# Peptides against a protein of PDB entry 6IDX: the designs that were tried, part 87

Target 1, 380 residues: chain A of PDB entry 6IDX
Amino acid sequence: KELAKLSADVTFATEFINMDGIIVLTRLVESGTKLLSHYSEMLAFTLTAFLELMDHGIVSWDMVSITFIKQIAGYVSQPMVDVSILQRSLAILESMVLNSQSLYQKIAEEITVGQLISHLQVSNQEIQTYAIALINALFLKAPEDKRQDMANAFAQKHLRSIILNHVIRGNRPIKTEMAHQLYVLQVLTFNLLEERMMTKMDPNDQAQRDIIFELRRIAFDAESDPSNAPGSGTEKRKAMYTKDYKMLGFTNHINPAMDFTQTPPGMLALDNMLYLAKVHQDTYIRIVLENSSREDKHECPFGRSAIELTKMLCEILQVGELPNEGRNDYHPMFFTHDRAFEELFGICIQLLNKTWKEMRATAEDFNKVMQVVREQITRA

## One batch from the design tools (peptide; aimed at target 1 L322)

Design b2_p27_7_s4 (made by RFdiffusion4, then SolubleMPNN; from b2_p27_7, 17 letters changed)
Fold by OpenDDE base, seed 3:
Structure b2_p27_7_s4 (fold): chain B 380 residues (1-380), chain A 27 residues (1-27)
Amino acid sequence: as target 1 above (380 residues)
Amino acid sequence: SERFEKRKRLQEEAAKEAAEEKEKKKE
């Protein structure tokens, strides 16, 4: 107990470290010896002292043994652990992950997202904060190819709904530290969209062209069996498709794929359109057909609008920006749905379509409508 | 807490490192 207090002093820490004191603390953890009276209390103070000593940055985190890592991870993975031990163990793991890529690799093998999520289902906001912080640390240190897998695991394990219900809608005010960790999680998750945002459509990729054709099919052939993927359409069919792509509001009516060659928003706009068309089919069909039936020049170009709206949403949500230590602004809406970006797009495209009508806009007013919509979204 | 402030900085540093690694993979 006194050691844990004194370990916050840099002078004491330096002397204690020079006397191999930190090695003694690590060995106490490694031993796992539960035979001692007041073991839990002693362990909690040992972990406190260890963490305070390591926080001085005098000793590399890489000095810790695999046995130590396994013991700490064990305290996080056990269903019934003393709150004080759990809190310190989460803090140690977070620090280990943040300070060492080699420790990240070892820790990522010893703990699961599901175990960390279980620590969100508690009333203790400090434990919740450390659990999210450790999730964020693991996400930050994960190889790029594994980040999407982690995000999929978050969806599969209902991370967002658990955060929403147990953290955001909790009976306690959100502390600044928790708000920051929620912000970081949001930023890291939105940054998964960056790849698609920066992916140009290949106009020669048939699979990507088939998505555009599927958008056309859903809008205009809603009663037609998807099995009738038309082969190489005759010139009359090509002319028909050009008309349909005009009615869909693409800028390039001949080759709508060209509208997705600009990055941002690249393929992310097409992903949003396809999501809307499949998940909110009635809304999609309504928006497209309502504008396609107009001969009054007040048609809202859906395709162009969807592309520019996707770009705007990426700008508003700062997709691709790094988490800033000074920020704590998270969007509760982000935690309401696993596909929150696509759902936000679906809400905003309806808002855009409404605003376009209310303004009696023409194609010349497009930028004005987009500005009004931006103001509406940023105020919500 | 001082610990939380330190960790915010470490998270930002880790994010910078991750961004640099991502750029190197795109080259």
Scores: peptide ipSAE 0.499, ipTM 0.921, DockQ to the pose 0.924
OpenDDE base, seeds 1, 2, 4, 5: peptide ipSAE 0.463, 0.496, 0.496, 0.465; ipTM 0.911, 0.920, 0.920, 0.911

Design b2_p27_8 (made by RFdiffusion4)
Pose (drawn by RFdiffusion4):
Structure b2_p27_8 (pose): chain A 370 residues (1-223, 234-380), chain P 27 residues (1-27)
Amino acid sequence: KELAKLSADVTFATEFINMDGIIVLTRLVESGTKLLSHYSEMLAFTLTAFLELMDHGIVSWDMVSITFIKQIAGYVSQPMVDVSILQRSLAILESMVLNSQSLYQKIAEEITVGQLISHLQVSNQEIQTYAIALINALFLKAPEDKRQDMANAFAQKHLRSIILNHVIRGNRPIKTEMAHQLYVLQVLTFNLLEERMMTKMDPNDQAQRDIIFELRRIAFDAETEKRKAMYTKDYKMLGFTNHINPAMDFTQTPPGMLALDNMLYLAKVHQDTYIRIVLENSSREDKHECPFGRSAIELTKMLCEILQVGELPNEGRNDYHPMFFTHDRAFEELFGICIQLLNKTWKEMRATAEDFNKVMQVVREQITRA
Amino acid sequence: SSLDEVQALFESEARPVNPGPTGKPIP
């Protein structure tokens, strides 16, 4: 108890650390008996002292043994133990992950997505905060080529709806540190879109060109003389600037292939809305048609700007958009809503092709005022 | 439609966003 008190003082901590005092603590956790059952209070003070000592930055986090790591991960992976032990255990794991790629790799193997998510279902906001913090730390430290798989795994175990039901709509008001972790989670989530945003279409890749053909087919085949007239104009009546080679329009980065993903999502998941928008504007040879392809690409780019896809998380922000915690595919659903809005605003302005940038500005103002 | 249901849900869950100043990046 006394050690937990004094270890926050650097003057004391240095003395204790210079006698390998941290090892006394790690050896106790590694091999001490009945710690959770008979000595939980002692164990809580031990973990408090350990974290306080490590927070002075005198020694590397890489000093910790695999045995110590496994024991701490064990306290998190178990059917919940004492709240004080769990809080400190989650905090120790977060610090290990943030401070070492090696520790991240070992910890990622010792804890499951389901075990971490289950700790969000406790009524204690600090436990919830550290759980989200550990999740954020794993995302921050995951290799670029593994982060997407991790996101899918967390999504399949309902991380989003559990946060919505147990944190955002929970009884206890969200305090500043929890709000910060929600902000960081949202930033990391949006940043999963960044690679596709910056990926150019390869116009010479037939498989990618066939995706555009399929987009056009879904809409034009819903319309016979009128259908034939649409196809004679290649992709003009689908609204692409490059009428003959629309794949070239997807070399603009941002938004790149993310725009294509959004269009395909709208066509497949919301086929009636996609068909309505395209057919209202595919036979219009007055200058008043809203060009779908051009509008979708620019809207995708605009949403990326508004939502700050690619921005790094920082210490000064605690903001988040709560509606993104209400749908597994909220970004794509937002695209669909905004493309409908864009078409409504276009008609309200009796807009022509020359008005394209003005309409996009009004849409930007509509979205950002909402 | 389903997109309208999602739109209504988004509107119900929308709250004012008040960004804080840009701090140091979190590594």

Design b2_p27_8_s1 (made by RFdiffusion4, then SolubleMPNN; from b2_p27_8, 11 letters changed)
Fold by OpenDDE base, seed 4:
Structure b2_p27_8_s1 (fold): chain B 380 residues (1-380), chain A 27 residues (1-27)
Amino acid sequence: as target 1 above (380 residues)
Amino acid sequence: SELDEIRALFLENAKPIVPGPRGKPIK
């Protein structure tokens, strides 16, 4: 206990480390001595002293043995561990993951996200906070090839729903530390959109072109009486599609694929448009047809608007930026739905369409409308 | 309004974040 308190002092820590004191602490934990296990308080103080000593940055985390990692991971994975030991063990693992890529790899082998999720279902908010912190650390340090798998594991309705139900909707006020971890998780989740945001459409990729064609189909062929048999001429068909793409509000109505070659928002805009068209089909059709039937200069160009709105949302959500220390501004709405970004897009595109009408905007007013919509979204 | 829907979505689960004291920056 006294050692744990003194370990917070940098002068003491330096002297203690110079005397190989940290090695003694690690060996005590590694030995799994029945003495430390029987005296949960002694173990908790040992882990506190270890963490406080390591927080001085005097000793590299890479000095930690695999046996030590296994012991700490064991305390997180075992159901019958004292809350005090569990809390410190989670904190140690978080620090290990954050400070060493080699330790990350070892920890990722010893601990499953499922085990960490179990610690979110408890009534102790401190345990919940450290569990989310470790999840965030693992997510942040995951290699790019595993980020998608982790993303899929995090996009599992389960983690989101547990956080929503047990943390956000909990009967307790959310502490600042928890709010920060929720913010970090939100930022890391939105950073998964970066790949799509930076993916250029290939105008020669048929599969990508088929998505644009599907947008046209959903908008115009769903209400089309089957009696408009596609007139036999390939030229008439191309001319018809050019008209349809103009009515959809693409900037390049001859080749809409060109509108998605700019990054950001690249293919992410097309993903949002397709999501809207498939999941909120009635809303999509209404927006498109309302603007496509207007022969007045007051048509809202849906395609252009969707692209610029996607870009704006990425800017507002700071997609691709690392989480900042001291921020705690998380949005609970993003924990309510698995595709919260696309749902937000669907709401915001309706807002944009409404604002465009209210302003009696023309194509020349486009940037003004976008600025008003930005202010509306950021004030919400 | 669509704005009210956005606000509702943002606020529905928004318990007021009581700014607690700055936790020590993780150095």
Scores: peptide ipSAE 0.024, ipTM 0.498, DockQ to the pose 0.212
OpenDDE base, seeds 1, 2, 3, 5: peptide ipSAE 0.013, 0.010, 0.023, 0.021; ipTM 0.497, 0.389, 0.534, 0.505; seeds 1, 2, 3, 5 fail the geometry check

Design b2_p27_8_s2 (made by RFdiffusion4, then SolubleMPNN; from b2_p27_8, 13 letters changed)
Fold by OpenDDE base, seed 2:
Structure b2_p27_8_s2 (fold): chain B 380 residues (1-380), chain A 27 residues (1-27)
Amino acid sequence: as target 1 above (380 residues)
Amino acid sequence: SELDAIAQTFLENARPIVPGPRGKPIK
C-alpha cells in the first residue's frame, strides 16, 4: 500500500527501479501464489505499484514476461476476480497494447472481445471505462488487415447496444474519463469511413454507374407505369437521362459519375445517397421531386448538395484523424444505429433542403447555405 | 441536444435495410 503510493513519485520510482523493484513486483504476479492472507489486497497494491512505476517511462513495457501477460490476461478473463484486481489488470493491458506492438499481438491472442464486453455489463463505471479503453487500444493498434475484422466485430450491434444501454443510458453521470473513451471509440468507428471517402468512382465501372442509374430510377420511374418505358431510340434515352440527372442536381448532367471522382468524399457520398434512396425512399423522392418541379431557379441541387454535405460531415466528424487526448465530446446518437452516419446524412440533407427553401436560395447562394447548415449542425 | 433528440427519433424509426438491386446487402 505504501509502495503503491510512493511509486507515483518519480524520484522514488527511479530509486526503486534501480534496485530491481519492478522485477520483484512482476515475480509476485507471475508466481500466482494465493497462499498469502489478503492475497487480493496485496495483489491490487502490487499491480498499482507496477502501473505507477511503468507510467514514468523509465522501463520498457517489453521487459514483461509472457507469464506476466498471461496472469494479467487471466485476471481479465476469469469471472471471479476481485474488482480492484480487474480494474488494474485492464489498465495494464491497455498500457501494454498502446506501448508495444509485440505485446499487442500476445494480448490479442489471450483476450477476446466478448470477455471485454462482459466487463461493460457492470455497474462500476471505472471497470467500464478501462474495458472500453482496452477495446480502443486494441482497435487502434490492430493492423489494417485485421482492423476491419475487429471493426466488424466491434461494430456488432452487441457492443454498440451494450455501451448504449449500460454506459450512456446508465443511472450514473458520465465521468470525463468515460466520455473520452466514448469519444475515442466514436472517432475510431468513423475512421472506417475513410476508405470510402477516399475511393474515387471509376466512370467506366458499370456497376458503379448502375447505382447512379438506380438513384434516377427511384426518383423518376418509381411512380411511372412500366408501360411507359419509352421504346424510343438510344439517343432519346440519353437525352432523357441528361435531363433527369440535371433534375437530380448533379453538377455533371451528362456523366454524373464525374461528380464522385473527387476525393473526399468520393464514393461515400454515393453510398449515402443510395442509403437515403433505399431506406428513406419517401424522403428521398420528396426532396428530389420538390426541387425537380421548380422553374423559379430556387431548386436545391440534390446531387451537389449530397456530395458537399457528405464532405462537410466528414470534416465535422474528423474522419481519418486520430483521437485527441483532450477531447471528450461524443454523440449518443451514433450508438443508437449501425448506420448512424448515413442516418445523420439523412437528417442533415433534410435540414439543408429546409434551409435552402427558407433562405430562398439560388445556385449562387450554395456556399452560403452550406455555411449556415454547417453552423446548424455544429451547434446541435 | 435538440438535434440529438431529433436524430434519436429518426434513428428509432429507421426502416430495415433493403437489399440492393443485385441482392447484395447495401454495405
Scores: peptide ipSAE 0.032, ipTM 0.353, DockQ to the pose 0.051
OpenDDE base, seeds 1, 3, 4, 5: peptide ipSAE 0.023, 0.016, 0.011, 0.011; ipTM 0.367, 0.352, 0.410, 0.417; seeds 1, 4, 5 fail the geometry check

Design b2_p27_8_s3 (made by RFdiffusion4, then SolubleMPNN; from b2_p27_8, 11 letters changed)
Fold by OpenDDE base, seed 3:
Structure b2_p27_8_s3 (fold): chain B 380 residues (1-380), chain A 27 residues (1-27)
Amino acid sequence: as target 1 above (380 residues)
Amino acid sequence: SELDEIAQLFKENARPIVPGPRGAPIP
């Protein structure tokens, strides 16, 4: 206990490390000697002292043995560990993951995300905080292949649901430390959109062109049997589709695929439009038809608006940026739904359409409408 | 206020959307 307190002092830490004191602490953990009457308390203070000593940056994290890592991971994976040991073990694993890629690899072999999720299902907010912190560290340091595995829809849904129910909707105030970890998790989750945001549409890809055609079909031919594959479309059919793409509000109504070649938002805008059209079909059809039937120059260009709104949402949510230690702002709404970004888009596109009508906007007012909508979204 | 309305709309529309796999064309 006294050692743990003194280990926070850099002068003491330096002298203690020079006396090989940290090696003694690591050996105490490695030995696993459960025979002491106060083993749990002693171990908790040993782990505290170890963490405080390592936080001075005097000793490399790579000095730890595989046996030490396995012992610490064992305290996290075992259900009957003392809360004080569990908390410190989670913090040590977080620090190990953040400070060493070699340690990350070893820890990722010993610990599963499922085991960490189990530590969220407790009434202790400190344990929950360190569990999320370790999840965030693992997610941040994961290579792209493992990041996708961590992003597996089931693990994400379960994690999201557990966080929502046991953390956010808990009968206790969220502390600053937890708010920060929720912010970090939110940022890391939105960074999964970066790939799609930076993916250009290939105008020659038939499958991508078929998605744009499907947007047209849903808007204008919703009752038409999909079995009418557009046979060799006569020039009249091509002219008809050009009119439909103009009514959809694409900038390039001759070749709408060109509107998705700009990155950001690239293909992410098309994903949002397709999601809206399929999941919120009535809302999509309403927005498109309300604007496509206007002859008064007050039509809101849906296609252009959807692209620019997607870009704006990526900017507001800071997609592709690293988490900042000074920020604690998280949005509970993003934990309510698996497709929270697409649902946010679906709400914001309705807000945009409403704001466009209220402003009696024309195509010349487009940027002004977008600025008003940005202010509405950011003040809300 | 409007994000509270958005959050309320998220709460009201929080029907379990059957997860299509991310990137699979929703059928």
Scores: peptide ipSAE 0.032, ipTM 0.435, DockQ to the pose 0.049
OpenDDE base, seeds 1, 2, 4, 5: peptide ipSAE 0.015, 0.015, 0.027, 0.022; ipTM 0.423, 0.474, 0.520, 0.488; seed 1 fails the geometry check

Design b2_p27_8_s4 (made by RFdiffusion4, then SolubleMPNN; from b2_p27_8, 12 letters changed)
Fold by OpenDDE base, seed 4:
Structure b2_p27_8_s4 (fold): chain B 380 residues (1-380), chain A 27 residues (1-27)
Amino acid sequence: as target 1 above (380 residues)
Amino acid sequence: SKLDEIAELFQKNAKPIVPGPRGKPIK
């Protein structure tokens, strides 16, 4: 207990480390010897002293043994009755993951996100906070392939549900540290969009072109009486599609694929448009047809608007940026849906379309409309 | 606020996340 307090002092820590004191503490943990009177209390203070000593950055985290990692992971994966040991063990694992890629790999083998989710289903907000912090650390340090797997997994849906129900909708006020960890998780989740945001459309990729064609089909062919058999001439079809792409509000109505070659937002804009068209088809068709039937200069260019809105949402959500220390602004709404970004896009594109009408905007007012929409999204 | 309106709309569009069964280790 006294050692744990003294370990917060850098001068004491330096001298204690020079005396191989950390090695002694690690060996105490490695031994796992429950035979001592007050073992749990002594272990809790040992883990506290270890954390405080390591937080000085004098000793590399890579000095810890595999046996030590397994013992600490054991305290988390095999829930001990002692909450104090669990809390410190979660904090140690977080620090290990954050400070060493080699330790991350070892910890990721010993602990599953599913085990950490169990620590969210408790009434102790501190345990919940450290569990989310460790999940965030694991998510941050995961290689790209594993991050994508974590995002697509049932795990992420379950994690989000548990956070929503047991943390956000809990009967207790959210503390600042928990709010920070929820912010971090939100940022890390939206950073998964970075790959798509930076993916250029290949105008020669038929599969990508078929998505644009599907947008046209959903907008114009779904209501068309089957009696408009596509007239036999290849030229008439090309001319028809060019008209349709103009009505969809693409900048390049001859080759809409060119509108998705700029990054950001690249293919992410097309993903949002396709999501809107498939999941919110009535909303999509309404927006497109309302603007396509206008012979007035007040048509809202849906394609251009969707691209620029996607880019703006990426900027607002800071997609591709690391979580900032001291921020705690999380949005509970993003924990309510798996496709939170696409749903946000679907709401914001309706807001944009409404704002465009209210302003009686023309194509020349496009940037002004986008600025007003940005203010409407961010002032909330 | 406009985000409150957005959040309400978001919540209306939110599909209920079915809690997964307790205890399957997520590998």
Scores: peptide ipSAE 0.034, ipTM 0.455, DockQ to the pose 0.052
OpenDDE base, seeds 1, 2, 3, 5: peptide ipSAE 0.023, 0.031, 0.027, 0.024; ipTM 0.450, 0.473, 0.464, 0.430; seeds 1, 5 fail the geometry check

## One batch from the design tools (peptide; aimed at target 1 L140 Q181 N324)

Design b2_p28_1 (made by RFdiffusion4)
Pose (drawn by RFdiffusion4):
Structure b2_p28_1 (pose): chain A 370 residues (1-223, 234-380), chain P 28 residues (1-28)
Amino acid sequence: KELAKLSADVTFATEFINMDGIIVLTRLVESGTKLLSHYSEMLAFTLTAFLELMDHGIVSWDMVSITFIKQIAGYVSQPMVDVSILQRSLAILESMVLNSQSLYQKIAEEITVGQLISHLQVSNQEIQTYAIALINALFLKAPEDKRQDMANAFAQKHLRSIILNHVIRGNRPIKTEMAHQLYVLQVLTFNLLEERMMTKMDPNDQAQRDIIFELRRIAFDAETEKRKAMYTKDYKMLGFTNHINPAMDFTQTPPGMLALDNMLYLAKVHQDTYIRIVLENSSREDKHECPFGRSAIELTKMLCEILQVGELPNEGRNDYHPMFFTHDRAFEELFGICIQLLNKTWKEMRATAEDFNKVMQVVREQITRA
Amino acid sequence: AAEREAEEEESLQEMRRRAIRRRKADFS
């Protein structure tokens, strides 16, 4: 108890650390008996002292043994133990992950997505905060080529709805540190879109060109003389600036292939809305048609700017858009809503092709005021 | 690419500093 008190003082901590005092603590956790059952209070003070001593930055986090790591991960992976032990254990794991790629790799193997998410279902906001913080730390430290798989795994176990039901709509008001973790989670989540945003279409890749052909087919085949007239104009009546080679329009980065993904999502998941938008504007040879392809690409870019896809998380922000915690595919759903808004605003302005940038500005103002 | 990695590392430093302050507050 006394050690837990004094370890926050650097003057004391240095003395104790210079005698390998941290090893006394790690050895106790590694091999001490009945710690959770008979000595939980002692164990809580031990973990408090350990974290306080490590927070002075005198020694590397890489000093910790695999045995110590496994024991701390064990306290998190178990059917919940004492709240004080769990809080410190989650905090130790977060610090290990943030401070070492090696520790991240070992910890990622010792804890499951389901175990971490289950700790969000406790009524204690600090436990919830550290659980989300550990999740954020794993995302921050995951190799670029593994982060997407991790996101899918957390999504399949309902991380989003559990946060919505147990944190955002929970009884306890969200305090500043929890709000910060939600902000960080949202930033990391949006940043999963960044690679596709910056990926150019290869116009010479037939498989990619066939995706655009499929997009056009879904809409034009919903319309016979009128259908033929649409196809004679290649992709003009689908609204692409490059009428003959629309794949070139997807070399603009941002938004790149993310725009294509959004269009395909709208066509497949919301086929009636996609067909309505395209057919209202595919036989319009007055200058008043709303160009779908050009509008979708620019809207995708605009949404990426508004939502700050690619921005790094920082210390100063605690903001988040709660509606993104209500749908697994909220970004794509937002695209669909905004493309309908864009078409409504276009008609309200009796807009022509020359008005394209003005309409996009009004849409930007509508979205950002909402 | 190096510039981006430096910015990412600085962001991690901010997260580490904030995590420590949060622990000092919660464990007091």

Design b2_p28_1_s1 (made by RFdiffusion4, then SolubleMPNN; from b2_p28_1, 19 letters changed)
Fold by OpenDDE base, seed 3:
Structure b2_p28_1_s1 (fold): chain B 380 residues (1-380), chain A 28 residues (1-28)
Amino acid sequence: as target 1 above (380 residues)
Amino acid sequence: MKEREEKYKKSLEGLIKRHKKQRKKVLS
């Protein structure tokens, strides 16, 4: 206890480290011996002292043994561990993951997402905070190729719904540090959209063009099998598609693929449109057909609007921006659905369509409508 | 690439610093 308190002092820490004191603390943890009276309390203070000492930055985190990591990971994975030990163990693991890529690799092998999620299903907000902090650390330090797999694991394990139900909708006010961890998780998750946001459509890629054809089919031929597209001569078919792409509100109604060559939002806009068309088909069809039947120049160009809205949402949500240590602002909506960005797009495109109608906008008013919609989204 | 790496490093350093400060407050 006294050691843990004194370890916060840099002078004491320096002297104690010079006396190999940190090695003694690590060996106490590594031994796993439970023979001592008040073992749990002693261990909690040992872990406190260790963390306070390491936080001075005098000793590299890479000095930590695999045996020590396994013991700390063991305290996180064991059911009914003392809350004080669990909290410190989560904090140590988070620190290890953030400070060392070598330790990240070792910890990522020892800890499962399911184990961390179990610590969210408690009433203790401090435990919940450190559990999310460790999740965020693992997610941040993960190789880029593994981040999507981790996000998929979060969806499979219902991480968002668990956070929503046990943290956000809990009977307790959200503390600043929890809000920060929720912000970090949100930022890291939205950054998975960066690749698609920066991916240009290839106008020559048939598979990508088939997505645009599917958008057309869902809007205008919802009951028709895509195989039964009437074998009418290639020119009539092209002319029909050009008309349909104009009704869909693409800027390039001859080759809509060209509208997705701008990055941002690139292919992410097409992903949002396809999601809307498949998941919210009635809403999609309604928006498209309401504007396609207008002869009064008050048609809302859906395709153009969807692209610019996707770009706007990326800007508002700061897609591609890294977590800032000063921020604590998170959107509870993010935790309501695994596809929260696409769902937000679906809400916002309806808002845009409504605002367009209310303003009696024409194509010349497009930027003005987008500005009004931006203000509406940012105030909500 | 270098700019992205620098932004990543800066973000990480900031988070480490904040979380270190918070741990001291909670463990004390």
Scores: peptide ipSAE 0.512, ipTM 0.934, DockQ to the pose 0.888
OpenDDE base, seeds 1, 2, 4, 5: peptide ipSAE 0.491, 0.489, 0.493, 0.510; ipTM 0.930, 0.929, 0.930, 0.933

Design b2_p28_1_s2 (made by RFdiffusion4, then SolubleMPNN; from b2_p28_1, 20 letters changed)
Fold by OpenDDE base, seed 4:
Structure b2_p28_1_s2 (fold): chain B 380 residues (1-380), chain A 28 residues (1-28)
Amino acid sequence: as target 1 above (380 residues)
Amino acid sequence: MEERERKLRESIEGLIKLHKERNKKVLS
């Protein structure tokens, strides 16, 4: 207890570290000796002193043993651990993950996001904060091959729903520290869209062209049996498709694939359009047909609008940017749906279409409409 | 690539700083 208090002082810490004091603390944890009277209290103070000493940055985190890591991970994974030990163990793991890639690898083998979810289902917001902070640290430090797995773990309705129900909708006001961790989690999750945002459409990729064709089919052939294989389109069929792609509001009516070669938003715009068409089919068909049936210069070009809106949303949400220390703004809506970005797109494209009509816009007003829509989205 | 690595390092350093500040507040 006295050591934990003294360890906050940098002068004491320096001297204690020079005397190999930190090694003694690590060995106490490694021994796991429950035989001492007041073991839990002693352990809590030991972990406090260790963390305070390490926070001075005098000693590298890489000095810790695998046995130490396993003990700390064990305290986080055990359901009947003392709350004081749990909190300090989460804090130590967060520090380890943040400070060392080698320690990240070891910790990622010992702890799953699923185990950390249980620590979100508590009334203690401090434990919740450390649990989310550790999840965020693991997410940020994850190699590219594991980032999608972390994404999938977050997309698991369970983590999102637990955060929504136990943190955001909790009976306690959200502290600044928790708000920051929610912001970080949101940023890291939106950054998963970066790959698609920066993926150019290949105009020669048949699978990607088939998606554009599917958008046309859903809009115009919704009553036609999917059994009519797109046979070798006669010149008349190509001309028909050019008209359809014009009605869909693509800039390149002959080859709509060219509209998706610009990055950002690249293929992410096509993903949003396809999501809208499949999940909100009635809304999609309505938006397309309302504009396709107009022969006045007031048609809202859906394809162009969807692309530019996707780009705008990426800019507003800072897709591809890493979390900053000064930010604590998070969107609760992000935690309400697993496809929150696509749902936001679906809301915003309806807003855009409405705003276009209200402004009686023409193609020349496109940028002006987009600016008005940007202001509406950023004020919401 | 170097710029992205720099930004990642800066982001991590920011999180470490906030972690230390939180530790001082919670563990005092």
Scores: peptide ipSAE 0.461, ipTM 0.923, DockQ to the pose 0.859
OpenDDE base, seeds 1, 2, 3, 5: peptide ipSAE 0.457, 0.452, 0.456, 0.458; ipTM 0.923, 0.921, 0.921, 0.922

